# Peptides against a protein of PDB entry 8YR4: the designs that were tried, part 212

Target 1, 309 residues: chain A of PDB entry 8YR4
Amino acid sequence: PRGSPALQLVVLICLGLMGLERALNVLVPIFYRNIVNLLTEKAPWNSLAWTVTSYVFLKFLQGGGTGSTGFVSNLRTFLWIRVQQFTSRRVELLIFSHLHELSLRWHLGRRTGEVLRIADRGTSSVTGLLSYLVFNVIPTLADIIIGIIYFSMFFNAWFGLIVFLCMSLYLTLTIVVTEWRTKFRRAMNTQENATRARAVDSLLNFETVKYYNAESYEVERYREAIIKYQGLEWKSSASLVLLNQTQNLVIGLGLLAGSLLCAYFVTEQKLQVGDYVLFGTYIIQLYMPLNWFGTYYRMIQTNFIDMEN

## One batch from the design tools (peptide; made by RFdiffusion4, then SolubleMPNN)

Design b2_p26_6_s3 (from b2_p26_6, 21 letters changed)
Fold by OpenDDE base, seed 3:
Structure b2_p26_6_s3 (fold): chain B 309 residues (1-309), chain A 26 residues (1-26)
Amino acid sequence: as target 1 above (309 residues)
Amino acid sequence: LLEEFQKLAEEQQKQQLAAYAEERAA
């Protein structure tokens, strides 16, 4: 936003808040570890109460397992509204200016309502893509990298390797299965639109259908279209369950391997009991944003296709 | 009208996100 120093400051504050969220994602598991260690050592109540209060405060700033409902995230989203509105308006004005530069022949071939709908879809797609990339995709990738570095430095290279392999496999399978699922979703949406168009056409031609006593024939054609739609819907839904189960298995295997290795190092007195709890908490915390990654990836692909059209 | 369409588009995006959230939480 080159023309408004106030909006530039808001962008810098939002970037600072994103950095704070990344720091909280490391600090919250560390404080939870410290609570477990203090409980194990039967430490004095004053030290325990201070650490618990600090943990709860940091957890309030971070938010719950969804990661999107924390105070810092809500404050970032609130401050970003003005930047998003400025960006949206700028993209909309660029699209509108470009539409006015297009040939009269292009405008005569299209209805004004279709042109406006293309402009709105284009603006929404660009602003949506930018927001998803900046606030969901990039932070999630940053949290994974920070996690790998943290586990490699403070635990053992084996923990960093387990997290790296688990997250790389998770992301790769999420992309591959999501691309495969997108074919079923496109087929479903095309059949839904065709089924809806047939229902509307039959209802608009109701007098003609009644004149020919073709009501039973139109109902049977609509039933066949519904059965065909439901067969595609089932494939779409089953592919989502397969994606979620594949993701759950990858995280479960990573959690199992890392938890067993951590338990082994605790038995050798190389790690504390709190470090076992830290590993489990941190992996589950990384899983929560990643569960949304497949949704974001589909939304990004849909918005790119809607921009090319 | 444009502000209402932007609000409707943002609500529709929020509803799609919420519906995708519910589809994944289910």
Scores: peptide ipSAE 0.014, ipTM 0.422, DockQ to the pose 0.035; fails the geometry check
Fold by OpenDDE base, seed 2:
Structure b2_p26_6_s3 (fold): chain B 309 residues (1-309), chain A 26 residues (1-26)
Amino acid sequence: as target 1 above (309 residues)
Amino acid sequence: LLEEFQKLAEEQQKQQLAAYAEERAA
């Protein structure tokens, strides 16, 4: 971005974080392999516990199966919000200014109804996402219940309890934080609609704007409306990052507690090395649909709020 | 809000059609 050294620094930090994500994608599997080897060799508990803790910490930084919800990814997404907003605002102002430079013939020839039809296609995508969420929510809840039952029957009751507490806390915090962020999303969408309305009104009154040579004034008013919108958009996007990070933290704590307990039982020869691998894989497998659920729930709430407005 | 936006868009389209009808009648 030209003109802000602060935003240029943020871009460089984001690129550095992207490099760190790539390093984590390699390190996490390596540490996981090392845990399996140490368990197979019956290594001392202190070395094993340190390696497990290091793995879980790296996994927390990386995030779940897609890597999109890791601490590093969340930090990158958070920092990128201001860069995206700067770029969006610059593009919107360039388009708006260019529309005011276009001939009267171009404005008279365009039916305002075509622009609205593009908005309606956005709302139809919403209904499809709602259906997809319902079809993914129910299976995900079923998988959690099956997982709790499985770990309670085939593992020690402590594993079933860890999975139950982790998933219950994950779901509860997902709902609570999502309800909290809905307020920011509603405020954002209301201001987006108001900003769009102002742009449409300015373009519909194009002849009057041209007659008074007021193009620069209308562009400045539009800039102010965009800045106000972007203040609300930042709150919405930052609340999303907070949700993702909260989810990542809960899964990380569950993975830590369960992995340490499993490693301990393997060291005591109560469980096999395969059971450790199973537990870690299963927790990650349960997290992947939940992350998609969180994304779709976010999308549905966005869409439901967009339909309420 | 979508209904209000549709109503506003329909009112503005009616005003544009009226202005275009006045410009063609002139």
Scores: peptide ipSAE 0.000, ipTM 0.234, DockQ to the pose 0.013; fails the geometry check
Fold by OpenDDE base, seed 1:
Structure b2_p26_6_s3 (fold): chain B 309 residues (1-309), chain A 26 residues (1-26)
Amino acid sequence: as target 1 above (309 residues)
Amino acid sequence: LLEEFQKLAEEQQKQQLAAYAEERAA
């Protein structure tokens, strides 16, 4: 973005954060190996606890699986919102200005295509929701229950309690924060529809706009509508980053508590080094589908709200 | 053109959602 040094700095920070994500992808496995080695060597608890805490902190920064929900990725996504909005606004204004230069007889037949597209989206959304509930939500809930039972029977009741509290808190916060986000999404969609209606009305009245030489006035009204939309879009996108970060924090705390407890029991020779690896792997495996839960619940809410309006 | 651009923006949003889904599936 050549016009704003602040946005150029944000782009450079985002590129730096992308480099940090790549460094974390190498460091996290190294620290994990170091924990396994320290457990095998029966190292002092203080050294082990610091290494585990450092690993969990790095894993919190990286996130689970692909790193898409890590603190660094969330920070990058949050900072990128303003860069995206600047680019979108510039493209929308350029197209709108160009459409006012072109004598586009907008054929009324495109309204039928739009209604068909809204209907097709609604149908695709309901089908996607049902498929998501059946293939992701139900299996993930089953995997959580199986995990609680497994850890309660084969480890200690304390591990089952940690997994239960972590997953219950994760699900509860996901629902509550997503219901809170729905308000911002509804407000955004209402303003998007109003901004679109203004653009369509301006283009349908093209001859009148040309007659009064009001092109610059219509472009400025459209710019104001876009700025108002982008204020609501920012709240929606920022609330999404907050959801992802809240989820990452809950899993990070569960991973910290469980990994420290597992490491302690390995030092007391009550558990094996393999049990530590199993716990960490299993918690990460539970986290991956739960991250999808947030994404599809968002997609579903978006599509239902787009049908209500 | 605005509907094709909205289709393109919505295909880009679907592709960003699909890429965000694929980035989360990976």
Scores: peptide ipSAE 0.006, ipTM 0.399, DockQ to the pose 0.024
Fold by OpenDDE base, seed 4:
Structure b2_p26_6_s3 (fold): chain B 309 residues (1-309), chain A 26 residues (1-26)
Amino acid sequence: as target 1 above (309 residues)
Amino acid sequence: LLEEFQKLAEEQQKQQLAAYAEERAA
């Protein structure tokens, strides 16, 4: 943020904390591997206790993999509040100043409350999108790249390839299926608005409906509109289940292929038992932020559509 | 969570609409 060195420092600290989260995402599985290996080797208690204590501390910093519960993530979120408020206020003031520059004819043709609601939605959408891109998309892509590099260097290149193919297929299918779903969501929203309009028109014309004893006819028309809406809602909801199941299947296949390969290399004494546990833990850890990617990609797409309108 | 976030966005829209309806009823 220009003009506040304090907020610039907070941004730098938040970026540093994001880097620390990426390091923790690699270190936590490594320390867990080391615990399993030390247990398998029946290592001295002192070495085991130190490694376990270090793992628990790193896991506290990382959190439960949901990203929201880790100390580092919570600290980042806390520090970011002031930066978000500054950005929001700046965007809001820019929109407000732009609205004041618009012609009187434009203002007379629009309700002030509708304009303010559009401005507020626009501000929240832009700030939310920017925060999402910086704090979820970029970090997730970084974690995938770091994972591919790590598995390619410290395991066999086959593990890096499995992670690459799994994550690339996951992202591609998430985008393609989400774009395919957007048509069902648009159709649902259009039919919802049409159903609401019919209800409003029927209620506004209540006297006319009563005069003609047309209550049963209006109820039947409303019922037909609801049935049509529910048919579109079902398509939207079913397409979401299909997306989630497709994502789950891709991750499941990646986990299966990699776990079988790990197990094979452990039997061939090329990897330790801890390396099998590391792979499974790391893949599940990569999956957690990716599960949100489909949700947030829809949020992005909605907010872009709401900004173009 | 998406249904809760859509519900929260719909509830925020409903609260904004209800606040706007209360501002119009006052």
Scores: peptide ipSAE 0.005, ipTM 0.345, DockQ to the pose 0.041

Design b2_p26_6_s4 (from b2_p26_6, 21 letters changed)
Fold by OpenDDE base, seed 1:
Structure b2_p26_6_s4 (fold): chain B 309 residues (1-309), chain A 26 residues (1-26)
Amino acid sequence: as target 1 above (309 residues)
Amino acid sequence: FLEEFKKLAEEQQKKQLAAYEAERAA
């Protein structure tokens, strides 16, 4: 944000908090591992109690690894409200000034309510997309890279490879299935608009419909349009379930392969029992923000489609 | 689109809240 040193400081604080979230994403599983190892070794209560208290404090800061519910994430979201409002208002004023620079002929061909709706859609789409890229995509990619490096250095190259293959397959399938489902969503939205247009046209021409006793015919046409819409809505919803299930399956297979390998290394005394729990906790922690990636990639695609219109 | 985005963001906040409530209930 140019021109407000206060908002620049808030952006720097938000970036610092994002760095802290990345550190917490590594530290929380490590402390949980240490608790399990201390319990297995029957360590003194004072050491165990300190490690548990530290873990609970770090978990409070992290908020379960979802990157959205922890104290640090909530503080970041709270501070970002002012930056988002400033950015939104700036984009809205730029769109509004550009609309006023457009020819009178363009304004006469459009209803003022349509123009305002396009401006509102454009502003929030850009601001939402930017916030998503900065707060979800970049951090999630960073967490994956940090995870691959961590597992490759502290466990074995095989664990780093499993995480790499699992996350690469997850991201690739998320993109491919999301692009595939976008066709169903476009068809659904087109049919929704057509169904709504028919209902509005029938209601605006109510006197003509009544004069020709065509009420039953208009109701039947509307029913057919609803059935066609519901068939497309079902395909859209079923494609979302398929995406979620495919994502769950990929993570489940990665978790299975890595957990079996970790269990094997624990039986060979190369790893401790806590390292098994760390791997499971860390993979589940990576899964939570990735589940959002599919929803937001869809949001990105729809924003681009609605900006082309 | 903004209304679908707001609905998706609200549905996402509801899913985050439900996932947080499910993680608190587990």
Scores: peptide ipSAE 0.016, ipTM 0.432, DockQ to the pose 0.094; fails the geometry check
Fold by OpenDDE base, seed 2:
Structure b2_p26_6_s4 (fold): chain B 309 residues (1-309), chain A 26 residues (1-26)
Amino acid sequence: as target 1 above (309 residues)
Amino acid sequence: FLEEFKKLAEEQQKKQLAAYEAERAA
């Protein structure tokens, strides 16, 4: 981004965070292997607990799998919002300015019917994503229930309680924060529609704008509308990062509590090393669909915003 | 770049005209 040293620094920080994500992708499996080895060797509890805590901390930073909403990824996404907005605004203003430089014949030759078909494709994409969310939410809820039952029956009741509390808190916070975010999303969509309507009106009145040589005035009005939109978009996007980070924190705490308890029971010879691996894998497996849900919810929001427009 | 930009401009004006027609039909 030329002209803002602050945004250039943010880009460099984001690139550094991307490098850190790659390092975490290597470190997390290494620490997990070390835990399994320490459990197999019957290592002293203090060394094991430190390694488990370090693993969970690294896993919190990384998040879960491809498209992870880990702390580092969330921080990168948060910082990138301003860079994206700057780039988007600059592209939109260049497009809009270029449209006003185009010939009257280009504006008159436009078929309105192709326009409607692109909007309809956006609509169908959102409906498809909503259906996919419903088809992912129901299985995920089933997997959570099955998990609670499994850990309550085959493990100590404490594991079932940890999974229950973790997943209940996760779902509750997801709903509450999502409802809170809906306000920011609606405000953003309304302002986006108003910004688009202004640009349409300017382009429909192209002859009048050209007659009065008012292209620069219309571009500045459009710029002001974009800035107002981007202020609301930032609130929406920042609230999404907050949701994802809250979800990551809840899963991280559940993983920490359960992994420490499981490791302790393995040291006491009440559980096997395989049980530790199972618990950790299962909690991560429950989180993966929920993390995808957060990503799809983002895509749905973006596409739903594109539909209300 | 200019052709992709024209396509993006076309897509954006297409979205805008659809929004205007949807707002006029509402």
Scores: peptide ipSAE 0.000, ipTM 0.254, DockQ to the pose 0.020
Fold by OpenDDE base, seed 3:
Structure b2_p26_6_s4 (fold): chain B 309 residues (1-309), chain A 26 residues (1-26)
Amino acid sequence: as target 1 above (309 residues)
Amino acid sequence: FLEEFKKLAEEQQKKQLAAYEAERAA
């Protein structure tokens, strides 16, 4: 934001907190590794207690791998409220100014309530898209890249390759299955709206329906509309289960391949027992944000389509 | 009216996000 040094400072602090979250995502697994190694070596209680206390403190800052619930994430979200409000207000004023520049013919063709609803949807879509890109997409991609680099440098190139292939396959399948699923969801929503409109029209014309004794006919038409809706709802729900299962299989295969390779290197004394636990913990930690990626990709597509309309 | 509509839109976005979260946690 040019012109408000306070808001610029808040943005810089939020970016610094995002960097800290990335550092915590690497440090938490490392400290957990160190605990497992110290336990394996039967290290003195003082060293173990200090490492455990440090791990718990870092885990409190991180928020348990659901990146949304950590102290640092909550502090970032709190500080971002002022930036979001400033951005929202600026977009609303730009849309409002643009609406006043539009021709009288455009305004006469649309109801004032529809114009305001388009303006509010446009503002919400832009602000939501920006917040989502900055706080969810970019950080998740950064964590994947950091993970590939970390495993390639500190373990072996094979671990970096497994993470790369697993995450690339996961992202590709998530996008492809989400795009496929979006067709079923659009069809479901269209049929839901048509079913609701038919029910409302039948209830508004209740006197006419009573006059013709057409209640049984209207109920049967409504039943047919419900059956059509439920057939589309089933396809939408089944496609979600298929997405979740496909994601679970990809992560499971990546975890299996990497865990077997890590176990093999531990048996050869090239890695420590803690490194096995680090790999498993880090893969599960990457999975949690990625699980939301499909929902969020759909939200981006919906917001982009709602902004073009 | 605009503030209540913003609150309703934010609450609807939060409910959609929570419904999406619940739909994926299920």
Scores: peptide ipSAE 0.008, ipTM 0.391, DockQ to the pose 0.033; fails the geometry check
Fold by OpenDDE base, seed 4:
Structure b2_p26_6_s4 (fold): chain B 309 residues (1-309), chain A 26 residues (1-26)
Amino acid sequence: as target 1 above (309 residues)
Amino acid sequence: FLEEFKKLAEEQQKKQLAAYEAERAA
């Protein structure tokens, strides 16, 4: 943010906290691995107690892996409120200034309330999109890259390859299936608007409908419009289930392949029992942010469509 | 949470729609 050194410092602190979240995403599985290994080796209580206490503290900082429940994430979100407010106000003032530069003929052709509602939607869409890109997309991609590097360096290159293929396939299928779903969502929204317009038109012409005793005909036309809407709604909802199931299948196959490979290397004494637990824990931690990616990609796509209009 | 966020987005859309209908009825 230009003009406030305090807000620039808050942005730098938020970026530092994001870096800390990435470090925690690696450290938490490592400490959990170490606990399992220390338990397997029957290590001294003092070493075990220190490692468990450190793990619990790191897990408190990270939270439940949902990204929103960790102390560091909550602190970041709290500090970001002022930056978001500054950005929102700046976008609102830019839109408002631009509206005042538009011709009188443009203003006379539009209702002021509709223009303000478009401005508010535009502001919320831009600020939401920017916050999502900075705090969810970029960090998730960073966590994937860090994961590939970590597994390639500290395990075998095969683990890094499994994570790479799984995450690349997951992202690609998420994009492709989401784009394929967008046609069903657009068709549903168009039919919803048409069904609503028909209901409003029938109710506005109520006297004419009564004069011709056409109530049963209008009800049947409305029923047909509802059935057509529900057919499109079903396609939209079923396509969402298909997306979620495809995502679950890709992660499940990646988890299966990596878990079998870990188990094999543990049986050959090339890896410890804790390394099996680490792999499973880390893949599940990567899955949680990625599960949100499909929802947020829809939000991005909606916000872009709302910005083009 | 995704269903709650979809419900919250649908409730925000319904609140914006109900506010628009209330502004059209007023």
Scores: peptide ipSAE 0.006, ipTM 0.335, DockQ to the pose 0.051; fails the geometry check

